# Peptides against a protein of PDB entry 4A54, part 57

Target 1, 94 residues: chain A of PDB entry 4A54
Amino acid sequence: MSVADFYGSNVEVLLNNDSKARGVITNFDSSNSILQLRLANDSTKSIVTKDIKDLRILPKNEIMPKNGTKSPSTNSTKLKSAETYSSKNKWSMD

## One batch from the design tools (peptide; made by RFdiffusion4, then SolubleMPNN)

Design b2_p19_8_s2 (from b2_p19_8, 8 letters changed)
Fold by OpenDDE base, seed 3:
Structure b2_p19_8_s2 (fold): chain B 94 residues (1-94), chain A 19 residues (1-19)
Amino acid sequence: as target 1 above (94 residues)
Amino acid sequence: SLEELTKKLQEAIKKELEK
């Protein structure tokens, strides 16, 4: 079997630096030892094979976690608008 | 199985790199 037989497969790659990449195999360059993945954001990642610690094929239906750009939770510090308690001056007309 | 396919992929990579 060739690597090309696995094009279109969804894989998880664990790198030697302990980072992970998930994507679809789009190409393998044997001459340069590069595995190419299409990521969830439609970008392409080229991985040098020597940097791969582990690789596994994932089920097709696994919703690639959208790299949810953790939108920086703008901790909207709810500035508690200081409710200016307008002191109703009760003019007691005595 | 996915495990078997994974092994086949890993072996395919190794074989093509030896070439």
Scores: peptide ipSAE 0.691, ipTM 0.933, DockQ to the pose 0.515
Fold by OpenDDE base, seed 4:
Structure b2_p19_8_s2 (fold): chain B 94 residues (1-94), chain A 19 residues (1-19)
Amino acid sequence: as target 1 above (94 residues)
Amino acid sequence: SLEELTKKLQEAIKKELEK
């Protein structure tokens, strides 16, 4: 699987400095090792992967950004966009 | 499961960083 398969997933990122960020994965830049999250306030946070201590996908009942994100660019997975995950409840967690 | 998906995501990140 590619990271793009998880675009639209709501995640919590624990950083090495013990700070946390929660948001929807909107992009991953493999060349620069940057994970981009859309936060609840619709701002974008860029996180260098080396600074990530832990990362987890959040359950569908967690707080979502106001603005949705695009569905995964790949059709290889059954993962759904943020809106589908949060509002339509069609994201399979199996 | 959500845990399994998390692991897959983590693995995907690692794999893409190795390219």
Scores: peptide ipSAE 0.668, ipTM 0.930, DockQ to the pose 0.556
Fold by OpenDDE base, seed 1:
Structure b2_p19_8_s2 (fold): chain B 94 residues (1-94), chain A 19 residues (1-19)
Amino acid sequence: as target 1 above (94 residues)
Amino acid sequence: SLEELTKKLQEAIKKELEK
């Protein structure tokens, strides 16, 4: 499988500095070793893979925190999982 | 399970970084 198969999945990333980021995987740049997340406030966070201590997929019903510098705006969107992920059509979530 | 999917994702990241 590729990382692209998990686009739209909600994940929690634990960084080496013990900070956490939660968001939806939107892109992975293997050439530059960058994992991109869309956060609850609709901002994007790029994470260098070497800075990742741990990573886990979150249940779709878990409350996603609105983290980041930016405050929610009128045009902000909620985090949504990919249809395949949210509908459990490709993988069993049991 | 979510644990299994997590492991698959971690492995996918590792494999793509090796390319």
Scores: peptide ipSAE 0.666, ipTM 0.931, DockQ to the pose 0.587
Fold by OpenDDE base, seed 2:
Structure b2_p19_8_s2 (fold): chain B 94 residues (1-94), chain A 19 residues (1-19)
Amino acid sequence: as target 1 above (94 residues)
Amino acid sequence: SLEELTKKLQEAIKKELEK
Protein backbone atom coordinates (compact mmCIF):
# COMPACT_ATOMS: atom_id res chain seq x y z
CA MET B 1 0.00 0.00 0.00
CA SER B 2 1.24 3.50 -0.86
CA VAL B 3 0.83 6.83 0.92
CA ALA B 4 -1.10 8.03 -2.12
CA ASP B 5 -3.87 5.61 -1.16
CA PHE B 6 -4.46 7.86 1.85
CA TYR B 7 -4.63 11.19 0.03
CA GLY B 8 -7.69 13.03 1.26
CA SER B 9 -7.58 11.41 4.69
CA ASN B 10 -7.90 13.54 7.81
CA VAL B 11 -4.93 13.11 10.10
CA GLU B 12 -3.58 14.40 13.37
CA VAL B 13 0.18 14.79 13.55
CA LEU B 14 2.04 15.08 16.82
CA LEU B 15 5.39 16.77 16.30
CA ASN B 16 8.60 16.33 18.26
CA ASN B 17 8.09 19.75 19.83
CA ASP B 18 4.75 18.46 21.21
CA SER B 19 2.71 20.71 18.94
CA LYS B 20 -0.10 19.22 16.90
CA ALA B 21 -1.25 19.70 13.35
CA ARG B 22 -4.50 18.49 11.85
CA GLY B 23 -5.31 18.42 8.19
CA VAL B 24 -5.99 16.49 5.03
CA ILE B 25 -3.12 14.67 3.36
CA THR B 26 -2.63 16.30 -0.02
CA ASN B 27 0.81 15.04 -0.98
CA PHE B 28 3.80 13.01 0.10
CA ASP B 29 7.26 13.70 -1.25
CA SER B 30 9.33 10.62 -0.54
CA SER B 31 12.45 12.15 -2.06
CA ASN B 32 12.45 15.01 0.41
CA SER B 33 10.60 13.19 3.20
CA ILE B 34 7.81 15.77 3.27
CA LEU B 35 4.20 15.15 4.25
CA GLN B 36 1.88 17.89 3.05
CA LEU B 37 -1.35 18.77 4.84
CA ARG B 38 -4.17 21.12 3.97
CA LEU B 39 -5.19 22.87 7.18
CA ALA B 40 -8.56 24.21 8.32
CA ASN B 41 -7.73 27.70 7.08
CA ASP B 42 -7.02 26.26 3.61
CA SER B 43 -3.31 26.88 3.98
CA THR B 44 -0.78 24.17 3.26
CA LYS B 45 1.69 22.86 5.80
CA SER B 46 4.74 20.86 4.84
CA ILE B 47 6.01 18.59 7.58
CA VAL B 48 9.36 16.85 7.54
CA THR B 49 8.72 13.26 8.54
CA LYS B 50 11.63 13.24 10.98
CA ASP B 51 9.75 15.86 13.01
CA ILE B 52 6.74 13.57 13.42
CA LYS B 53 6.48 11.84 16.78
CA ASP B 54 3.12 10.25 16.06
CA LEU B 55 0.39 10.26 13.43
CA ARG B 56 -3.18 8.99 13.39
CA ILE B 57 -6.06 8.94 10.94
CA LEU B 58 -9.19 10.75 12.07
CA PRO B 59 -12.83 10.15 11.21
CA LYS B 60 -13.90 11.80 7.95
CA ASN B 61 -16.00 14.64 9.33
CA GLU B 62 -14.06 15.46 12.46
CA ILE B 63 -13.44 19.11 13.26
CA MET B 64 -9.94 20.12 12.23
CA PRO B 65 -8.24 22.59 14.56
CA LYS B 66 -5.58 24.99 13.40
CA ASN B 67 -1.94 24.12 13.71
CA GLY B 68 -0.28 24.55 17.07
CA THR B 69 -3.19 23.39 19.20
CA LYS B 70 -3.24 20.32 21.41
CA SER B 71 -7.00 19.93 21.40
CA PRO B 72 -9.82 20.55 18.98
CA SER B 73 -11.23 24.05 19.19
CA THR B 74 -14.94 24.78 19.14
CA ASN B 75 -14.36 27.30 16.38
CA SER B 76 -12.47 24.95 14.10
CA THR B 77 -13.43 24.57 10.48
CA LYS B 78 -14.57 21.25 9.12
CA LEU B 79 -12.52 20.01 6.21
CA LYS B 80 -14.00 17.97 3.44
CA SER B 81 -12.16 14.71 3.09
CA ALA B 82 -11.56 12.78 -0.08
CA GLU B 83 -11.27 9.54 1.84
CA THR B 84 -12.55 6.45 0.10
CA TYR B 85 -12.76 4.20 3.13
CA SER B 86 -15.57 4.07 5.63
CA SER B 87 -14.60 5.49 9.00
CA LYS B 88 -16.29 5.88 12.34
CA ASN B 89 -17.59 9.23 13.50
CA LYS B 90 -15.72 8.66 16.74
CA TRP B 91 -12.10 7.73 17.08
CA SER B 92 -11.65 4.16 18.23
CA MET B 93 -8.58 2.01 18.67
CA ASP B 94 -10.60 -1.15 18.21
CA SER A 1 -10.52 -0.07 12.04
CA LEU A 2 -8.96 3.38 12.16
CA GLU A 3 -6.13 1.89 14.16
CA GLU A 4 -5.40 -0.63 11.43
CA LEU A 5 -5.56 2.04 8.74
CA THR A 6 -3.24 4.25 10.77
CA LYS A 7 -0.76 1.41 11.03
CA LYS A 8 -0.95 0.84 7.29
CA LEU A 9 -0.30 4.52 6.63
CA GLN A 10 2.67 4.54 8.99
CA GLU A 11 4.11 1.48 7.30
CA ALA A 12 3.53 2.98 3.87
CA ILE A 13 5.45 6.12 4.88
CA LYS A 14 8.28 4.03 6.25
CA LYS A 15 8.52 1.86 3.15
CA GLU A 16 8.50 4.77 0.73
CA LEU A 17 11.21 6.54 2.71
CA GLU A 18 13.40 3.47 2.33
CA LYS A 19 13.28 3.56 -1.48
Scores: peptide ipSAE 0.669, ipTM 0.931, DockQ to the pose 0.540

Design b2_p19_8_s3 (from b2_p19_8, 5 letters changed)
Fold by OpenDDE base, seed 1:
Structure b2_p19_8_s3 (fold): chain B 94 residues (1-94), chain A 19 residues (1-19)
Amino acid sequence: as target 1 above (94 residues)
Amino acid sequence: SLEELTEQLKKAIQEILEK
């Protein structure tokens, strides 16, 4: 299984400095080991994986970032809408 | 479960870091 299989998942990331980021996984740069999240304010946050202390996938009943924005990847793919993600969740929440 | 999916994601990240 690859990180790409989790694109569109809503996650909470705990960093080594004890700060938290919450957003949808939009991309993973394997060459530089950078995880990219789309945040609730529709901005993109890049996180170096070595700075990650912990992470978790959020349940569908958590507040989802506003979607409708394209992924920052070279082959920019449009993210699923919050409603689509909630109703058509690729992954089981059980 | 969400816990199992989380662990799978962590493993996927770890595998890349080890390459």
Scores: peptide ipSAE 0.588, ipTM 0.900, DockQ to the pose 0.654
Fold by OpenDDE base, seed 2:
Structure b2_p19_8_s3 (fold): chain B 94 residues (1-94), chain A 19 residues (1-19)
Amino acid sequence: as target 1 above (94 residues)
Amino acid sequence: SLEELTEQLKKAIQEILEK
């Protein structure tokens, strides 16, 4: 399975500096190992994969922060199996 | 499950980093 199979998935990324990012996977630069996310404000964030401590795929309807507020995700996960999974609002490194 | 898919994504990323 390739990273491209997950394009359109909504993810939460925990970085090595303990910051978090949430967005939809729009691209993966395999040459430079850079994951690109579209954020709730429609901006694009590029993340160097070596800086990722952990990540998780979110349900398509999980609430994402937008300008300091939470709004429902309007992005659907392209993976059919992700659509029926129960929402888990707990971040765990285990 | 989303947990299984998450693990698959993590593996896919890791495989690229190790090339």
Scores: peptide ipSAE 0.575, ipTM 0.900, DockQ to the pose 0.609
Fold by OpenDDE base, seed 3:
Structure b2_p19_8_s3 (fold): chain B 94 residues (1-94), chain A 19 residues (1-19)
Amino acid sequence: as target 1 above (94 residues)
Amino acid sequence: SLEELTEQLKKAIQEILEK
């Protein structure tokens, strides 16, 4: 079995420097032992295989974490629903 | 399984590094 058999697989790679990368395997340079990943932002990352500490194949359905644009913390302004005190005007007709 | 596939990928990479 060759690395090419895994093209298109989504992987998480742990490097020797304890950094992590997630992406789809797009290519492997056997001459230089370089693994290429397509990242969530559609950029390509080249990883020297000797720098890989660990790796795992992820399920296809795991939505690559889009670089979470920090959804602006919508300060959910708790709209304190102004309790409209319906003042019951008791119009007492005498 | 994904675990088995992972091990196969690791082996495939290792075989290249040893060459």
Scores: peptide ipSAE 0.600, ipTM 0.900, DockQ to the pose 0.643
Fold by OpenDDE base, seed 4:
Structure b2_p19_8_s3 (fold): chain B 94 residues (1-94), chain A 19 residues (1-19)
Amino acid sequence: as target 1 above (94 residues)
Amino acid sequence: SLEELTEQLKKAIQEILEK
């Protein structure tokens, strides 16, 4: 599996500095190892993956950004991710 | 489970970091 398979997943990231970020995975820059999250306020946060201490995928009922994100690229694994309602690329999970 | 999926995501990230 690739990181792209998890696009659209809502995650909580714990950083090495003990700060936390919650958002939907929107992109991953493999060249620079940067994970991009869309936050609840619709801003984007770029996180260098080496700065990640821990992360977890959140249940779909957790707080999520209003703007939609790309659905997971893979259909082989059913992910429990939050539905998005406000973007062009809206996706839903059963 | 979400835990299993989390571990898969972690693995996917780690695999890239190791390249």
Scores: peptide ipSAE 0.582, ipTM 0.900, DockQ to the pose 0.689

Design b2_p19_8_s4 (from b2_p19_8, 5 letters changed)
Fold by OpenDDE base, seed 1:
Structure b2_p19_8_s4 (fold): chain B 94 residues (1-94), chain A 19 residues (1-19)
Amino acid sequence: as target 1 above (94 residues)
Amino acid sequence: SLEEKTKELKKAIEEILKK
C-alpha cells in the first residue's frame, strides 16, 4: 500500500518535540518525505516525516476537520483547536 | 481495525524513506 491510500483519513501525529497535530491527510510528497495535513481551521500543515515520532488514525467518533473527506472518515465536526491537540478520546480498534 | 490501518500507514511511510 501507499500513503495515497490513506488520503482523507483523520490522523493524530506526535512530533519529536512532543507536540501533537491533528488533521486530514491531503497529500504526501514522496520526493521530500513531507506529509500534508488539513487542520481544523482549513489551513495546511506540512510535516517532515523525520520529525514524526508516532502517528495514529483517529476513529470516526472524534471531532474532525470541517472540510474533511468522507473516506474513510465522514465526520465534519469542527475542532476547538486549530493545530495542536491532546488525545482525549478512546482510540477505536475497528 | 484502526490499529492495523495505522500500522499499514506507518509501513507505507517507512517504505518511502527506504527509497
Scores: peptide ipSAE 0.599, ipTM 0.902, DockQ to the pose 0.718
Fold by OpenDDE base, seed 4:
Structure b2_p19_8_s4 (fold): chain B 94 residues (1-94), chain A 19 residues (1-19)
Amino acid sequence: as target 1 above (94 residues)
Amino acid sequence: SLEEKTKELKKAIEEILKK
């Protein structure tokens, strides 16, 4: 199984500094070993996997962050926010 | 179960870290 099989899962992550993060797994960067979570405020948190002490998958009934607009607030690593180029349909109003 | 899925996720992450 790959990490991608768990995209959309709600997880609680315990970090080495004893802080906790809860969010939905949206991406995993295998090259940099970075797990991306969408948080309840619709921000994105990037977590370096080496900083993870423990994690658990939460039941679906727990408050999932609403699929709101991906505001890429990368707290920890300057992941180049892939500009989701919202294709500005330049509706050239003629 | 959620526990088993959690174990699988942990294994998947660990496999990547070992590469």
Scores: peptide ipSAE 0.616, ipTM 0.903, DockQ to the pose 0.616
Fold by OpenDDE base, seed 3:
Structure b2_p19_8_s4 (fold): chain B 94 residues (1-94), chain A 19 residues (1-19)
Amino acid sequence: as target 1 above (94 residues)
Amino acid sequence: SLEEKTKELKKAIEEILKK
């Protein structure tokens, strides 16, 4: 079988850099070993096959998760705002 | 099954890389 037999399949690709891509296989460039995916936003992603660590075919009805840009979890270091304890000057009127 | 298809796809890709 050829990769072309899988055109239209929804796949999840795990890359060697541990990033993931999900999309529909639209093309394969055999000369350059490049897999092309159509993403949820209708853009095309080209993946060099040698960079693929793992892949799986997904069910057709699986809502392609919007490429939630994993916003780098900015570890917002909750700067504990130093609670300025306003020392209530208790004016004891003696 | 999806698993079988996945295996077949992987094989297809691997065959190209060997060439």
Scores: peptide ipSAE 0.617, ipTM 0.904, DockQ to the pose 0.559
Fold by OpenDDE base, seed 2:
Structure b2_p19_8_s4 (fold): chain B 94 residues (1-94), chain A 19 residues (1-19)
Amino acid sequence: as target 1 above (94 residues)
Amino acid sequence: SLEEKTKELKKAIEEILKK
């Protein structure tokens, strides 16, 4: 399976510096191993994959906080995901 | 599940890093 299969997925990324980023996977640069995320403010963040400590895929309709926040904020923006799988429950892990 | 998909994504990234 390729990273491209996950384009449109909402993800939370924990970096080696303990900062967090949440966004939709929009691209992966295989040549440079860079993951690109669209953030809640519609900006794009490029993350070098070697700097990723951990990551997880979020439910497609989960509210996405701005980069640098440890927890979801009340003013978080809902991002649209292009994930193909359907989840009835917002918090479904299936 | 999202957990399994997460594992798959991690593996996909790791495979690229190994090249």
Scores: peptide ipSAE 0.604, ipTM 0.902, DockQ to the pose 0.622

## One batch from the design tools (peptide; made by RFdiffusion4, then SolubleMPNN)

Design b2_p20_1_s1 (from b2_p20_1, 7 letters changed)
Fold by OpenDDE base, seed 5:
Structure b2_p20_1_s1 (fold): chain B 94 residues (1-94), chain A 20 residues (1-20)
Amino acid sequence: as target 1 above (94 residues)
Amino acid sequence: SLEELTEKLRKALEEELKKQ
């Protein structure tokens, strides 16, 4: 599978500096290995893949943190399941 | 499951990183 197959998925990303970001995957720059997320405030956050410590795809019903605006609307896909998922997958580089 | 999909995404990202 490619990263593009996950466009529209809502994800939580834990960075190596222990900061967190939640948003919808909107793009991936393969040339620079940059993952782009649309945040709840409709801004875009670019994350360098190397900076990712943990990542998980969020269930469709999981609420995103809001910064004065509602969560961005996204297309319904099978990747946005109603399944409950609370754990994080540790990012490992080998 | 979402966990399985997460792992697939992780692997996809990891593979992209290896292409660098």
Scores: peptide ipSAE 0.625, ipTM 0.923, DockQ to the pose 0.556
Fold by OpenDDE base, seed 4:
Structure b2_p20_1_s1 (fold): chain B 94 residues (1-94), chain A 20 residues (1-20)
Amino acid sequence: as target 1 above (94 residues)
Amino acid sequence: SLEELTEKLRKALEEELKKQ
């Protein structure tokens, strides 16, 4: 299974710098490991995969906030599992 | 479920990260 299988999915991404981004996956640059999200304001945000702390796929009917997001950090932390996210619930939806 | 899909996406991203 590839990242491309999730194009069109609405996701919430928690970055290593504790900033969050919410948007639709539009593309993935495999050469640079960059995930591209279309935000609620129709802008595009590029996220370096290694900067992702955690993520989750949102329900299709969930409304995305039109908040600006910060640029991804340059630090590297391994992605947390969905179970960890669900169990610990360290962050909530914006 | 969304949790299962999320896990699959996470794994896919992790695999891509390993390629770097």
Scores: peptide ipSAE 0.658, ipTM 0.923, DockQ to the pose 0.533
Fold by OpenDDE base, seed 2:
Structure b2_p20_1_s1 (fold): chain B 94 residues (1-94), chain A 20 residues (1-20)
Amino acid sequence: as target 1 above (94 residues)
Amino acid sequence: SLEELTEKLRKALEEELKKQ
């Protein structure tokens, strides 16, 4: 599978600096390994893949941070996200 | 499952990182 197969998926990304980002995957730059997320405030965040410490796909109704608060995601999720999360996915790039 | 899909995404990203 390619990263493009996950366009429209809602994800949570933990960065190496321990900050978190939540958003919908809108693009991936293969040349530079840059993952682009659309955030809850409709802004775009670019993440260098090597800066990702952990990542998980969220269900469509997962709450996303917005301006210091959390709200349910209303963004369209292309990938099937109807399943429940039984345990936190933990993945380390390092 | 979402966990399986997450793993697939992780692997896809890792493969891309190897190209760098």
Scores: peptide ipSAE 0.624, ipTM 0.922, DockQ to the pose 0.555; fails the geometry check
Fold by OpenDDE base, seed 1:
Order: structure tokens, then C-alpha cells, then sequence
Structure b2_p20_1_s1 (fold): chain B 94 residues (1-94), chain A 20 residues (1-20)
């Protein structure tokens, strides 16, 4: 599965400097490893992936930049709808 | 679940980072 499969998903990102950003994934620059989020004010925030400490996909009932969000999808398979989220996934290299 | 989807996203980002 690619990052592009998650375009339209609303996410919360915790950065290494302990700041947080919430937005919809709009693009990913693979050449520079930059994740782009559309924020509530319709501006775009660029985040270098190595600066991400934690992240999570937000449920639809969370505060979002837009009226709606899309579930992650692929060309071959539709992913499950939003469910209750209990914890954030820790960012780590495998 | 959202947890599973989040993990998939994390893995996708990790794989991209490894390409750098």
C-alpha cells in the first residue's frame, strides 16, 4: 500500500519537537519525503517524514478541516470505514 | 479499524523514507 492510498484521510501528526498538526493528506513528495496536509484554514503544511514522532488517522466525528473525509483506499480494494481509535501509532523505523 | 489503517499509513511512510 502506498501513501497515495491515504490521500483525503484526516490525520493528526505529532512532530519530534512535540508540536501537533491536524489536516487532510493531500500529497506526498517521494523525492524529498515530504507529507503535505491541508489544514483547517485551507493552508498547506509540509512535513518531512523523519520529523514525525507519532501519527493517527482521525475518525469522521473528530474536528476536521473539511466537512468530510475519505477512508484510505487502493485501486484494488476499498478499506474499512472509520472506527473507534484507542491509541496513536508510534513512529519507528523497521 | 483506524488503528490498522494508521499502521498501514505508517508503514507506507517508512518504506518511502527507506528509499532516501
Amino acid sequence: as target 1 above (94 residues)
Amino acid sequence: SLEELTEKLRKALEEELKKQ
Scores: peptide ipSAE 0.636, ipTM 0.922, DockQ to the pose 0.562

Design b2_p20_1_s2 (from b2_p20_1, 6 letters changed)
Fold by OpenDDE base, seed 2:
Structure b2_p20_1_s2 (fold): chain B 94 residues (1-94), chain A 20 residues (1-20)
Amino acid sequence: as target 1 above (94 residues)
Amino acid sequence: SLEKKTEELKKAIEEILKKQ
């Protein structure tokens, strides 16, 4: 199993500074251990894997709203926009 | 499950880090 097998997956990343980022895995630089996420605003965020405290894969059917757009309410989904934001002192796996 | 896939992804990343 390689990281490339997970390209296109939606992920939530918790960083060591307790900030969070959400996005789609678009690339992984194995040489530098950098994970690249496409954010809701179509920008790319590069994350050094050593800065990752934890991460989880989100359901494929979850929609990440663009910045400035209210998250739609679905049967079981209410997500923030794909961006880096301050996290609460809690990490949960769903 | 998503949790299982998450662990697989974590392991994949860790394997690369071990080689550095």
Scores: peptide ipSAE 0.616, ipTM 0.902, DockQ to the pose 0.659
Fold by OpenDDE base, seed 1:
Structure b2_p20_1_s2 (fold): chain B 94 residues (1-94), chain A 20 residues (1-20)
Amino acid sequence: as target 1 above (94 residues)
Amino acid sequence: SLEKKTEELKKAIEEILKKQ
């Protein structure tokens, strides 16, 4: 499976500095290992993969805060199952 | 599941990093 298979997915990225970014995966530069996200304000954020501590795919109906606003906090670093995200999740339960 | 897909994405990124 390639990163390109996940283009269009909504993701939350936790960086090594404990900051978070939320956006849609629009591109991956394999030469430079850079993940590009489209943010809620339609801007693009480029993330060097080496700076990523953790990431998760969000359900499509997840509300994306605008850049510069506080993102929802998580109490656990563990990935949640699809069932714990939302009962109205548009993603498959696979 | 979204968890499974997340792990697949992580693996895909890791495989690229290994080739560099």
Scores: peptide ipSAE 0.608, ipTM 0.902, DockQ to the pose 0.593; fails the geometry check
Fold by OpenDDE base, seed 3:
Structure b2_p20_1_s2 (fold): chain B 94 residues (1-94), chain A 20 residues (1-20)
Amino acid sequence: as target 1 above (94 residues)
Amino acid sequence: SLEKKTEELKKAIEEILKKQ
């Protein structure tokens, strides 16, 4: 069996630092021993296999918690176009 | 089973690491 046989599998990876990552296996770099995961937010995470403490394949129906990475609210700073109020200076000519 | 597949994946990774 090769790692490529598991492309598309949903996995949970426990790292040596006790952090966890969940994603779909999209690639494996055998030369550098790097496992690539697609995360719930469609980003990719590269994991060095030497840093993996444990991993497990998840069932397809397990809804990966959308880590609500708050998409940076593009505060559309509505640049309020400074409406130049043309003050009609009523020059009352005395 | 998922457990069996998990072990197979682990073995596949380990085999690559041994060749490096």
Scores: peptide ipSAE 0.618, ipTM 0.904, DockQ to the pose 0.565
Fold by OpenDDE base, seed 4:
Structure b2_p20_1_s2 (fold): chain B 94 residues (1-94), chain A 20 residues (1-20)
Amino acid sequence: as target 1 above (94 residues)
Amino acid sequence: SLEKKTEELKKAIEEILKKQ
């Protein structure tokens, strides 16, 4: 059995640094031992196999939590247009 | 089972690593 037989599988990968990645296996580079995952945001993550502490195949129906990257709410601080109050110094010549 | 498939995947990866 080859890694290619598992292409399209949804997996959770636990890395040696205790971080986790979830995605669909899209490719495996056997020469460099790199596992490629497509993430929920449609980006691709390359994982060096030596950095993998553990992995598991997830059910197909597990909604990959869209890591809703909370788009940083760009608080568009409406820069209040500094109304240049042209203080017309009305020199009232009395 | 998913567990069995997981073990098979792990084995497949390990076999490649051993050949390097």
Scores: peptide ipSAE 0.619, ipTM 0.904, DockQ to the pose 0.561

Design b2_p20_1_s3 (from b2_p20_1 with E4K Q5K K10R E18K E19K)
Fold by OpenDDE base, seed 4:
Structure b2_p20_1_s3 (fold): chain B 94 residues (1-94), chain A 20 residues (1-20)
Amino acid sequence: as target 1 above (94 residues)
Amino acid sequence: SLEKKTEELRKAIEEELKKS
């Protein structure tokens, strides 16, 4: 399976510094080991994979803040307005 | 499940990194 199969997925990335980034996967550069996310503010964040401690796909039905934005991606999902945060968000496994 | 999909994504990342 290719990472491209997951483009448009809303993900939460836990970094080695314990900060978190949340966004939609827009690209993966395997040669440079870079995962690219589109954030809620429509900006792009490039993450070096070695800096990733953990990663999870978020459910589409996750409750989002009223100020959340809809990500332009293959899988249209609402994103929380926050780009990077230190706190763990509550979520449910299916 | 989302957990399974997440694992698949992780594996996909790892596999592509190995091929590069």
Scores: peptide ipSAE 0.676, ipTM 0.933, DockQ to the pose 0.640
Fold by OpenDDE base, seed 1:
Structure b2_p20_1_s3 (fold): chain B 94 residues (1-94), chain A 20 residues (1-20)
Amino acid sequence: as target 1 above (94 residues)
Amino acid sequence: SLEKKTEELRKAIEEELKKS
């Protein structure tokens, strides 16, 4: 299985600085260790993988706190787009 | 499950990084 199999998945990324980014996986550059997310504003965020503390795939029908553009995913459609927000005290997996 | 898929994604990242 490759990372490309997950392109279009909506994910929440917890960074080492405890900030969070939510977005759709659009690309992965293994040579440079970069995971790229499409954010709610339709911009892209490049994340160095070493800066990732944890990540999770979000439910297809999850309603995000902020309004965002619906975006396609590999295995689902009309997913809420990414947002970046402050750290949370707890990290939970579904 | 989402948990399983998440783990698969994490493993995929790690494996590709090791191969690069």
Scores: peptide ipSAE 0.667, ipTM 0.933, DockQ to the pose 0.640
Fold by OpenDDE base, seed 2:
Structure b2_p20_1_s3 (fold): chain B 94 residues (1-94), chain A 20 residues (1-20)
Amino acid sequence: as target 1 above (94 residues)
Amino acid sequence: SLEKKTEELRKAIEEELKKS
């Protein structure tokens, strides 16, 4: 399995500083250990993997939060919208 | 399941980082 297989997936990332980021995986640079997310405002966030405390894949219909506004769901190409999340995963943020 | 996919993604990240 390759990270590229998950491009287009919507994810929530919990960082070591307890901040959160939600976005669509657009790229992964293994040589530099960088996971790239497209955010709700169409900007790009580069996250160094060592700064990731936890992560989870979201269903396709999950909404990315915006400051002061409700964001629409993102277009996830690799996920099923009907799937549910459980706290059983090792990387669960529940 | 999403849990399974999440684990697969995590493993993919770890494996690619290890090989880089």
Scores: peptide ipSAE 0.668, ipTM 0.933, DockQ to the pose 0.506; fails the geometry check
Fold by OpenDDE base, seed 5:
Structure b2_p20_1_s3 (fold): chain B 94 residues (1-94), chain A 20 residues (1-20)
Amino acid sequence: as target 1 above (94 residues)
Amino acid sequence: SLEKKTEELRKAIEEELKKS
């Protein structure tokens, strides 16, 4: 399975600095380790994968906020599984 | 489930990064 199979999915990304970004996966550049999201304001956010602490796919009915994204942390941690991710928004893992 | 799909995405990212 490739990341491209998930293009168009809504995701919430938790960064190493504990900031969050929400958007639709539009591209993944494995060579440069960049995950690209289209945000609610139709802008594009490029996230370095090493700055990602965790991510989860959101339900289709979950509303994405239009707030700005924070800068990724310079810390390097491994990507965590969705089951360890906490969000104030109601969502289902089923 | 969304959890399963999320895990698949995570694995896909990791695997592609390893191959690059």
Scores: peptide ipSAE 0.678, ipTM 0.934, DockQ to the pose 0.505

